# Designs tried in a protein design run: peptides against a protein of PDB entry 9GMZ. Part 208

Target 1, 343 residues: chain A of PDB entry 9GMZ
Amino acid sequence: TGFPLELLTRPATERLAYFENYTVAHPRLKEVYEILMRTIAEPAGASFIFVYGASGVGKTTLRLRVEQKLTELALPKLESDRARVPVVGIEAIAPESRYFNWKEYYTRALITLEEPLIDHKFDYGVRGISRDNFGKINVESKVVAPALRRALENALIHRHPDVFFVDEAQHFGKVASGYKLQDQLDCLKSLANMTGILHCLLGTYELLTFRNLSGQLSRRSVDIHFRRYCADSPEDVQAFKSVLLTFQQHLPLAETPNLVDHWEYFYERTLGCIGTLKDWLKRVLSDALDREATTITLKDLQKRALSVAQCQKMFKEIQEGERQLSETEADVQNLRSALGLGA

## One batch from the design tools (peptide; made by RFdiffusion4, then SolubleMPNN)

Design b2_p21_8_s4 (from b2_p21_8, 6 letters changed)
Fold by OpenDDE base, seed 3:
Structure b2_p21_8_s4 (fold): chain B 343 residues (1-343), chain A 21 residues (1-21)
Amino acid sequence: as target 1 above (343 residues)
Amino acid sequence: SLVEEVEELLKNLPFDAIVEL
């Protein structure tokens, strides 16, 4: 069944919110979700999880749904342990400067750990960190990054989340010329080790460069590749078409658009990335609702599509990431063969 | 066990259904 027909009489904002909240359980999302949830439950001495894949593959959607589920599971325990936060998730900001802003990162992490619903006041042991009358964390501008780090370490230990998510984690790779990216990894590794909190870094294939620099992290990390759908795989094409079929049934419009017949055009402009597809359809739906349109057309899709130049750029970044992974897989097979372990 | 909790979790996905072609 498609969307609730009652939505056709509802405000455009409610119709758009319905589609925004709709999250198709596509095969790659299910697979990565399962691996991630199992790894969070049984880290097996891992300190890091790396979730990497194309921009717009759906990593943020994965994170948010895992955060929701971990929160739901923790609710019965949170009644007895009011200090606990089950999960914390932040997005790493692209630095305006050529350097990752650790002060901003620690501040955002602290603010996120201190949701207004947490009645249990914690002293961070750092001057210039306070709570307002609404329980919101305030960090004074004079507080330096090493002090914020200590505050975050103490907060993570006290709140003991099952996982700390960092989305857009490729931004940690933005270091000064002459600074070692290794120092950023060692900083994160130290934070995970000092707190005992599992860190999940979600990012683009640029995260692989970051991941590969630390042979020590390799021994204490789990890698999860969130693959796009590939047009050379009949199974992947079928899954992509099924996603289009699902979205066309869940667009709250009077006339169901035929998206499936345009699957090649959708694939061309999304590269098999479902997040990119959803964001595109959301923009087109918003335009249709603003016009009080009964349906969406190919012309409406074309107006909100990524340009061919944008798609070509994204595809080069994907191909480089997929190449690096394929070479790594071949190197593992070669190593196994050389060790006499068989293929 | 935490494994059993995860297995039970995996039975109830926090996602909407996909319509298969």
Scores: peptide ipSAE 0.310, ipTM 0.793, DockQ to the pose 0.660
Fold by OpenDDE base, seed 2:
Structure b2_p21_8_s4 (fold): chain B 343 residues (1-343), chain A 21 residues (1-21)
Amino acid sequence: as target 1 above (343 residues)
Amino acid sequence: SLVEEVEELLKNLPFDAIVEL
C-alpha cells in the first residue's frame, strides 16, 4: 500500500512531513537496530557501543528510532520513577578550534538530560546552573568544564538512562596528536565508569581510530558495523531496489514516479547509503511540491543529485574504512590460525 | 526475563514496512 491518497489534497508542508517521517525498515537498519537494542538491554559489562559506518548510511535515523523506542518502553515505569530518563541522545559538535569543546558538550548533555517536563528537580551541586520558570537549564558562562562534568555525572547517576548516545562521535578524534586523542578517550571512559551508564558512540569510520587506541576500551566495547548496500552483492542490490520501490510508493505525488528503473543512477549517487538517498528524495520532493508537480522526473533527480566529484570523495572515505575493517577481520583469522584454532 | 523483554521489543519495530521486489 502506498501513501494515504488524502495527502494529495493536503498542504505541501504536510505532504513533505509525511515523507520525512517515513522510515523504511530496510535489512541493514533492522539488523543494526536488533543488535543495538539487544546490546542496550544486555551490555554484558560493556561500557561502550561503537556504531560506525559511512556518512549518510542512516546512523542518526537508527539513534532517533532507538531513542523513541526506549522512551515508549519506559513510559509505564516512569510513572513510578519520575526521576528516571530512559535515554539521552546528543550530537558531538565539530570544534571550531583545534580543541574539542568539553564545556559545550557537557552543557548540551545537561540541557538534553534535563527536559522541562521532568517533574523531579535535581540539584547539580554546582553554582551557576539553574532552571528558568519553564524548567529549562541555564548554565552561566563562569561555570568551568570540570564543574559541568561533575554536574553531568551526578545527573546521569540520578536519571540513570539505559544508554547515552553521542552522534557524530568522530569529532572527539579531531585532535592534532595521538596523546590528545587518548586524553579524550580517557575522559569518555571515566564518564562511563563514574556514572555506570552505557555510552553509544555513533559516527563515521573515523571512530575506528578510537577503537584502536585503547586495548582496555576494546575489551569493554561492542562494535556494530552499519554497512552500506554493495552493488557486488545480489542480495544488497535487491534490498536497495526494494527501498526505491518503497520510496516511490510513499512519495505523496499524484503520479507514482518509477525510481526502480533508475536504480543504478541512484546507487551511483548514494553509494548504497539509504540516508543519502532519502535526503536526495526529500530535496526533489520539496522542489516538486513547490512547483505543484504531479510527479518527479529524472531531470528533477539530476538537479539535486550529488556531483560525481562528491561521490568519488565519499567513496574513497568509505573504501578506506571498509579496508581497515577487513584488515582487522583478517588479523583475527590469522590470530586464530596461529593459536591452532580452525579459521 | 530481560531476554523475553528484548524479544517482545523486537516484535514491534519503530519503522515503516518495506515493499519487497
Scores: peptide ipSAE 0.293, ipTM 0.781, DockQ to the pose 0.638
Fold by OpenDDE base, seed 4:
Structure b2_p21_8_s4 (fold): chain B 343 residues (1-343), chain A 21 residues (1-21)
Amino acid sequence: as target 1 above (343 residues)
Amino acid sequence: SLVEEVEELLKNLPFDAIVEL
């Protein structure tokens, strides 16, 4: 089973869009999705979910698919409650300054929470927040961060999403001192407490720093590790090859490329991260479609591959994150042993 | 029930199939 053969007669834009929208149900994505959906359905007093893993592992894909599914499941309830938004998801922006831009964060959250499809006008209780003729939220420059926070709190309470997603959440951690990071965590904690809305922070292994700063967050947080595929695991190698086999069948090209035979090269340049693999194949497919090529060659792959130096840097960052997790697991085991609890 | 709600949330995965080698 491959792509619809009619795509070969369609414009390059439709062929690319088909591949872009194709999301392989690979084992790690399915596992993390099931844990995340279960945790959203039954938070058990959690106020936070942390989803951490390598850059390019597929966290944004996970978020978007969860948002899609929660929206689909909420549709029957939304007919009776037109004010409700089932889910909201934003991406945190890297601060240009030494300080996280809370004003920008609250503005983006408000804009996302108030999509044009929401017919129900909400009064934010804050002057300088308006909707345009298309229903898009406009925030005047005079509106200060504390007012935007109150507007977001009110909007989250009124819209009552099942979860609030923040992607690239490691950007909260990019502060020059541990004190400033604590203030940011206390700010997020206060927002979750004031709204009663479950927050899911997705990001790199830099999110592990958040676990160590607040023993109160640890009591109210669920942790989800989105692992990459490891070349030292036969099962992980098999799963990675199955992903390559799936992608080669779903590349809308006249001749099916043999990606599986090059699995080691794909692994070398993606570090077992399926998002990195997908984005690489998208770039190569786009180039092939622009040239009206019948297939993808190794030279086409090499042209869009990450450099060895980029892969070496990314691998060091992954190894440091995986090491920190392994140390945390060992510390838990040592604590259990010291408490007289079995392994 | 809460179990039924969790089961409903896990139905119909928003992913395309994987082809196993």
Scores: peptide ipSAE 0.305, ipTM 0.762, DockQ to the pose 0.612
Fold by OpenDDE base, seed 1:
Structure b2_p21_8_s4 (fold): chain B 343 residues (1-343), chain A 21 residues (1-21)
Amino acid sequence: as target 1 above (343 residues)
Amino acid sequence: SLVEEVEELLKNLPFDAIVEL
C-alpha cells in the first residue's frame, strides 16, 4: 500500500499536502493517544494531564488528532447543545520578555474558544471584549490580564470542553525564579479549579521542572511520557524502520526512495523523533517536487538534515529529561523497597 | 458513555496505517 498514483499527475502543492496530512500510526503515538483519550474520558479527579517528551517527538500531532477525534465525537451532541465546545487547544508562546505574557495567553485562549461558528453568543461581562461582524472575538488593548482571566473562566464554564490543551507548555516555566514558576502553576491550577475543566499541558522535558514544583498538582495530575525511539532497543529500531518504510511508500514520487537502508542516518539526525523525521522528509519532498525529481537521494537528505551540532544539543536536552524520569522511577523502587513491598 | 465511545473509537484511530517491517 502506497500513495495514490494519480498524485503523480497532480500539482506539487497537492502532492506535498498529501504527505503533510499523512500521519503514521507508529507505536508510541498510538500508545500515548490511547492513554490520553482514556484519561480525558475518565479523569478520575485529575485536573491536569502532563504530556512530555523530546522536541519533535510528535506532541502537536497527538494534540491535533485528539482534538479532531473529540470534535467528531461531540458533533451529534453539539446539535442539541450549541453552547458547547468539545475541545480547545492553544499553543503557549515563548515570552519575548523574561515573564510569561498571561494577557496574550488568555486572549489567545478566548479567541480559540470563541470560534465564529458558535451561534450561541456569550457575554463575558468584560468591557473591551467584543465580536466583530464575522463573530470573531476582538480584545481591546486596554483589557487587563485579570479581566481576560475572568472572561476565559466564564467562557470555559459556559462552553464546557472535555479538555483544554496547551501545547509548548514549557514556556510557562520561562520565568526568572522558581517562585515565579510556582505562581504560574498556581495560576493554572486556579483556572482549572475555577472552571472544572481538565487541562492538558504538552511540552518538552522542561515541563518536568514545572510539574515537579507542585506537590498538590502531583496528586491531581496524570503524567504521560511520549518517548522517542531508542537505538538500544531492538523493538524501537524495528518501529523506527517501519516508520521509514511507511514514509517511503507515501512520498508521492515516481520512484520509491529507499529510506530504510539509511535508517542509521535518519536516526542520527532525528534522535528517534518521528516529528523531526516527518518535517525533514517534508523539506526534502518539497525540494524534490520543485526540481520535478523522480526520487530523493542521500544528497537531498543531507541538504535538509539538522546539523550534527543541532542534534548534539537536542540529544543533551533529551538525556537530561530521560535522566530525570529515570531518577523518579528509581525513587519509586527505593520507596517500595523501603516499605517492604516487592519491586 | 464517553468511555464506551472512546473504547469504540480506539478501534478507529485517526492515524494512517503503518507498514510493518
Scores: peptide ipSAE 0.282, ipTM 0.762, DockQ to the pose 0.719

## One batch from the design tools (peptide; made by RFdiffusion4, then SolubleMPNN)

Design b2_p22_2_s1 (from b2_p22_2, 10 letters changed)
Fold by OpenDDE base, seed 4:
Structure b2_p22_2_s1 (fold): chain B 343 residues (1-343), chain A 22 residues (1-22)
Amino acid sequence: as target 1 above (343 residues)
Amino acid sequence: SDRLQRLLSRKPFVPSPVEAEV
């Protein structure tokens, strides 16, 4: 089933919003979703989940779908437990400075945790944290990072989410000269331990550096690799073509574009990353709607494609990440061999 | 509550038919 045909008579904003909110449940997204949902339901003493994969693979889409599902599952209990927040999801920001801004992180976490519609006002025990008339948290500039941390710890304990999501979590790795990445991990570990809340860090392959730095985190972490589709796998190519077919049916245009015939070009400019594909199609759809176009052409696609140089850079970053994972798998085999466990 | 409606207004995860013979 394609898009609702009624959208063709709707404003460009509604047509674009339809496509933006549309999610293709492609095989790898479904697999990672099922693993993540199961791990959140039964963490088995894990304090962390690491979800790593290429930029634009769809990690943010995964997060948003899990957040939605956890919220839906919590609805019957939220009527009785008005203090509970079922899930918290934030995006870690790239520091403008050479240092990760913990103050900004804690502030954003607090703002996200305290949705306007929480009936029960919580006192964070910290001066300079207030709510406006709409229930939005305001943090005064005088509030220091350690106080914001305590406020977040108290809020997480009180609201008791099933999971705390941090998207773009590789930004925790942007530590100043002289600070250890270990100190950032110890801060996160302490937050998880103090609150009893499961943390899910989503990010690029740079998250693998975090996994390796703490043998104690490794014992309390679950790893989920969100792989891109590979052109050397017939099954992956078929899945990628199926995603293109689904997107072409869900572009709210009068004439269905044939995206599948251009699958190699789509693959070349997305590297098998469905998020990158969706963002590209969104840009092209926006341009088509602005022109009142009936369809999307190859020329329209080319106008909004990533450059070959951008794709080459992204591909090198992916290859380095995939190499590090392959080395880790080899290290497991070497460890097994060294333990006298057969390969 | 309006919160529940906003939370529910997010479109469900619709599986793409992987098995569409292309």
Scores: peptide ipSAE 0.032, ipTM 0.668, DockQ to the pose 0.039
Fold by OpenDDE base, seed 2:
Structure b2_p22_2_s1 (fold): chain B 343 residues (1-343), chain A 22 residues (1-22)
Amino acid sequence: as target 1 above (343 residues)
Amino acid sequence: SDRLQRLLSRKPFVPSPVEAEV
């Protein structure tokens, strides 16, 4: 089924919003979604989930869909437990300084936990945390990071989310090498342990450096690799073509563009990353709607494509991440061989 | 809540076709 044909008579803003809100349930997204949902339901003593993959693979889309599903599943219980928040999701900010801004992290987490419409307003027991007339949390500048941490610990315990999502979690690793990075891991580990809340860190392959620094996290973490589609796999190529077919059917244009015939060009400029593909198509759709165009042409695609230089840079970052994972798999195989378990 | 409403207002997953008729 394509887009609702009635959209062709609707404003450009509504047509664009339709496509922006549209999500293709492509094989890799489904697989990672199912693994993540199962792991959240049955963490088996895990305190962390790491979801890593290329930039633009669809990690934010995954998070948002899991947040939606956890919210839907919690609705019957939220009527009786008005204090509960089913899921919390924040984005980690890149540090402006040589130090991770834990104060900002805790403040953003607290603001995200505080829904204005939650009847039971939690008292954080911290002077300088207040609510405005809209129920929004205000944190005074005088509130120190240790106080905000205690407030967040108490809020997470009280709200008891099924999972705490941190998107762009590689930003925890950018601040310091060695000992300081371990301290940040220990801080996150302590927060998860003190609250009993499962943490899911989503990020690029830079998150692997963060994961590998703690042998103690390895025992209490689940890893989920969100792979891109690879052109050397016939199954992955078919899945990528299927995504293109679905997108062409869901572009709210009078004439259905043939995207599938250009699959190699789409692959070249997205590296098999569906988020990158969707963002490209959104830009092209916006341009087409602004011109009142009936369809999208190859020339329209070319105007909004990533440059070859951008794709080459992104591909090098992907290859380095995929290499690090392959080395980890080889280390497991070497360990099995050394244990006499065979290959 | 506005957050709950925003979460619930999101369109569900749309399955990709099993076979792209290429």
Scores: peptide ipSAE 0.028, ipTM 0.610, DockQ to the pose 0.041; fails the geometry check
Fold by OpenDDE base, seed 1:
Formats: sequence, C-alpha cells, structure tokens
Structure b2_p22_2_s1 (fold): chain B 343 residues (1-343), chain A 22 residues (1-22)
Amino acid sequence: as target 1 above (343 residues)
Amino acid sequence: SDRLQRLLSRKPFVPSPVEAEV
C-alpha cells in the first residue's frame, strides 16, 4: 500500500499536494479523535472541551478530521434544515498588542459560520454587517466589538453547530495581565452560556493556565491530553516507526527512501510530534521535487531539520507541560489517599 | 449542492497499516 504510481508522471505541484493532503491515522490521533467525538456527542452538561498537547503534535489535523466527520454525519439533516451549520472552526490569532483583538475574533467567527453558499441568509440586526456579491460577510470599520458579539450570539443560536472549535487557543493567554485573562475567559464562558453551544479550545500546554485560573470553568469542562510519542515506551517507539514506514510509502518519489533506519534522528528532531515530522518531510519532499531527485537522502533531511537549539527549546516547553500534568495527577492521587479512597 | 460538495471535498482519513505481527 503506497502512493498512486501515476503521480510519478504528474507535475511536482500535484506530487507535493498529494503528500500535503495525506494523513496518517496514528494510534494517539485515533485515541484522541474517539474521545473528542464521544465528548461532542455526549457533553454531559460540559460547556468547554480543552484539548492540549505539544506544538506540532497534530491538534489542527485532529480538528480538521472531527470537522469533516461532524459534517458527514449532519448531511442527511442538512437537506431538511438548510439553516443549520454542523460545526464551526477558527484559529485564534496571536495578539499584535497587549490586548486581544475581540473585534477580529468575532469577525472571523461570523465569516466562518456564515458560509457564502448557505441558502438561508441571516439578518444579524446589526448595521454595517452585509454580504458582498459572492455572499461573503463584510464588516464595516465602524462596527464595534459589542455589536459583533451580539451578531455572533444570534448567528450561533440560529445555526446551532454541534461544537465551536478554537485552534491555537493559548493565544487568549498571551495578554500582559492575569486580570485580563480572567475577563477573556469570562467572555468565552458568557458566549457559551448565552448560545448553548459547546466550545472546544485546542492549544499548547499554555492552555493549562486557563484550566487553573477558572475554578468555575473546570466544573463545566472536559480535558483531553493529546500526548506525543515517548522514546521510553516500547509501544510508542513502535508506533513512531510505523508512522515513518507509512510516510516512506506515501512519498511520491521513484525510489522509496529508507526513513525507518533513521528513526532515532527523526525522533531527536521531532520529539515524537507527528505534525512536526510531516512538516519536515513536506519541506524535504519539496526540495527533492525541485531538483528532480529520485529519492531523499540523509543530507536532504539534515538541510531541513530543526536545529538542536530549536529542539532543546521545544523539549523544555514540553517537559514543563508534562510536569504540570503529572503534578496535577499526583495531587489528585494524594488527595484521594488523604480522603481514605485508596490509590 | 455546491455547498455539500465543498464540505465533502476534504480527503478521507487513511489509517496507518498496523504491521500484523507475523
């Protein structure tokens, strides 16, 4: 099982696009996918889902696969209920200033929720929100953030998605004061409560700061840890080698490169993060296609690898996140033991 | 509809072949 051999006669752009669109269903991605799908189907009174894990672990891939599946499951109902949107997903933007741009957040959410091809256009009751000739939402510069919030609340109620995804959600926390972080969380909590729409925040381990700051959100949230593969686990090492073998078979090159023999080097430069691995292989494949190369060499890999200094920085950030989770698990266990509930 | 086709145009998830332990 491998790439379609016909790709070898196709332009470099089509060969690269094949690999870009290819997704390995590795064990950790499948596990987190099943947990997330179950939690969306049966939220049990939760208003939030937190999905946290290392940068480059594959959170965006997870989101896109869940969005696809929720859309597929909704198709039979969308024929009769043309006003419904099954899922909405946005990426949170890193703040350019000490303040989070709520106006931009609400605008992006409205643009994503209000697909141009939706038959039933909604009136938001807000002056300065219109549709262009292509059915895209246009927001005039004079429209203020509170008006955009009301428009989004009304749109979410009317469209009734099963979940609202926010990717890169750690960017809510990159604000200069803890007080402003609480106000942002209260703003999101209020949006979820006012609309009745389940929110899923995906982010790095910096998202744990949100979990710890909002004792009221913790009671209405489900936590999902998207773990990397660990080199100290034989099962995780075998899963990582299996991912390398799968990528090796799906690189549209004349000669299949031996990636598996270099698994330790791939692990060293990805820290067990499959998204980081895919992005690395995509860069190396692009270079190989530009040179009309028959295969990928170790020298080609080395040219596009993250530096040792970058890997060391990323590893420290991962270790700090994993430590915070381990301490929380130990604290729960210590509390249970102190309550006489046993280990 | 063009909307449904656009929503479905995302390529399916391909499972990694688990090497059956021989």
Scores: peptide ipSAE 0.053, ipTM 0.662, DockQ to the pose 0.038
Fold by OpenDDE base, seed 5:
Structure b2_p22_2_s1 (fold): chain B 343 residues (1-343), chain A 22 residues (1-22)
Amino acid sequence: as target 1 above (343 residues)
Amino acid sequence: SDRLQRLLSRKPFVPSPVEAEV
């Protein structure tokens, strides 16, 4: 089933918004989604979930889909429990400075958790945290990070989300010279332990550094690898082609473009990352709609493609991450063999 | 409530099944 044909008579903004909101439920996304949903429902004493994978694999799409589903499942209870927030999701920002800004992190978390339309407003007991006339949280510059942390702990306890999502969580690894990355992990661990709220950190393969540094987090973490599609796997190639087929059917253009015939070029410029593919197609669709074009051509694709140099850089980062995981898998097998456990 | 409507109005992800070419 393609896009609603009625979109062809709608403004370019509505046509673009349709495609932006469209999500292909590809095999790897479904698999990781099911694992993540199950882990959130039954964390089995885990305090952390790590979701790692290539940049542009679709981690943000996964997060947003899980946030939506958790919200939908909570709706019947939210009528009676007006204080509850079913899920909270933030994106960690790359620090402008040489160190992660905890004050900014806590402020963003509080602002996101304390939605303006929440009925049950409570006092945090922190001077300089207030609500404006629209019910939005305002944090004065004088409020120090320890006070913001206590406010966030109290808010998380009171709002009781099923999970706290942090996207781009590799940015926690950006510590100043002389500070240990361990101290950042201990801070996050303490927040999860003090609140009883499950934390899900989504990020690049740089998150593997977090797993290796904290032998204590490893005991209370679930790891989820969000793999890209690999061209050396016939099944992965078929899944990637099926994604292209689905996208071509859901581009709201008068003539359906043939994306599948160009699958190798799409693979070359996305490295099997569906998020990268979707973002590329969004840019190309926007350009086509601005020109009132009936279809997308190979020239239109080439104009918005990542450069070969960008793809080579991205591929090197992926290969390093995949290598570290393969080494870890080999270490597990070696450990099992050394323990006399069969392979 | 306006809150529930806003929560529901969050951009619906329409998961399309990947049509497996059989």
Scores: peptide ipSAE 0.059, ipTM 0.675, DockQ to the pose 0.057

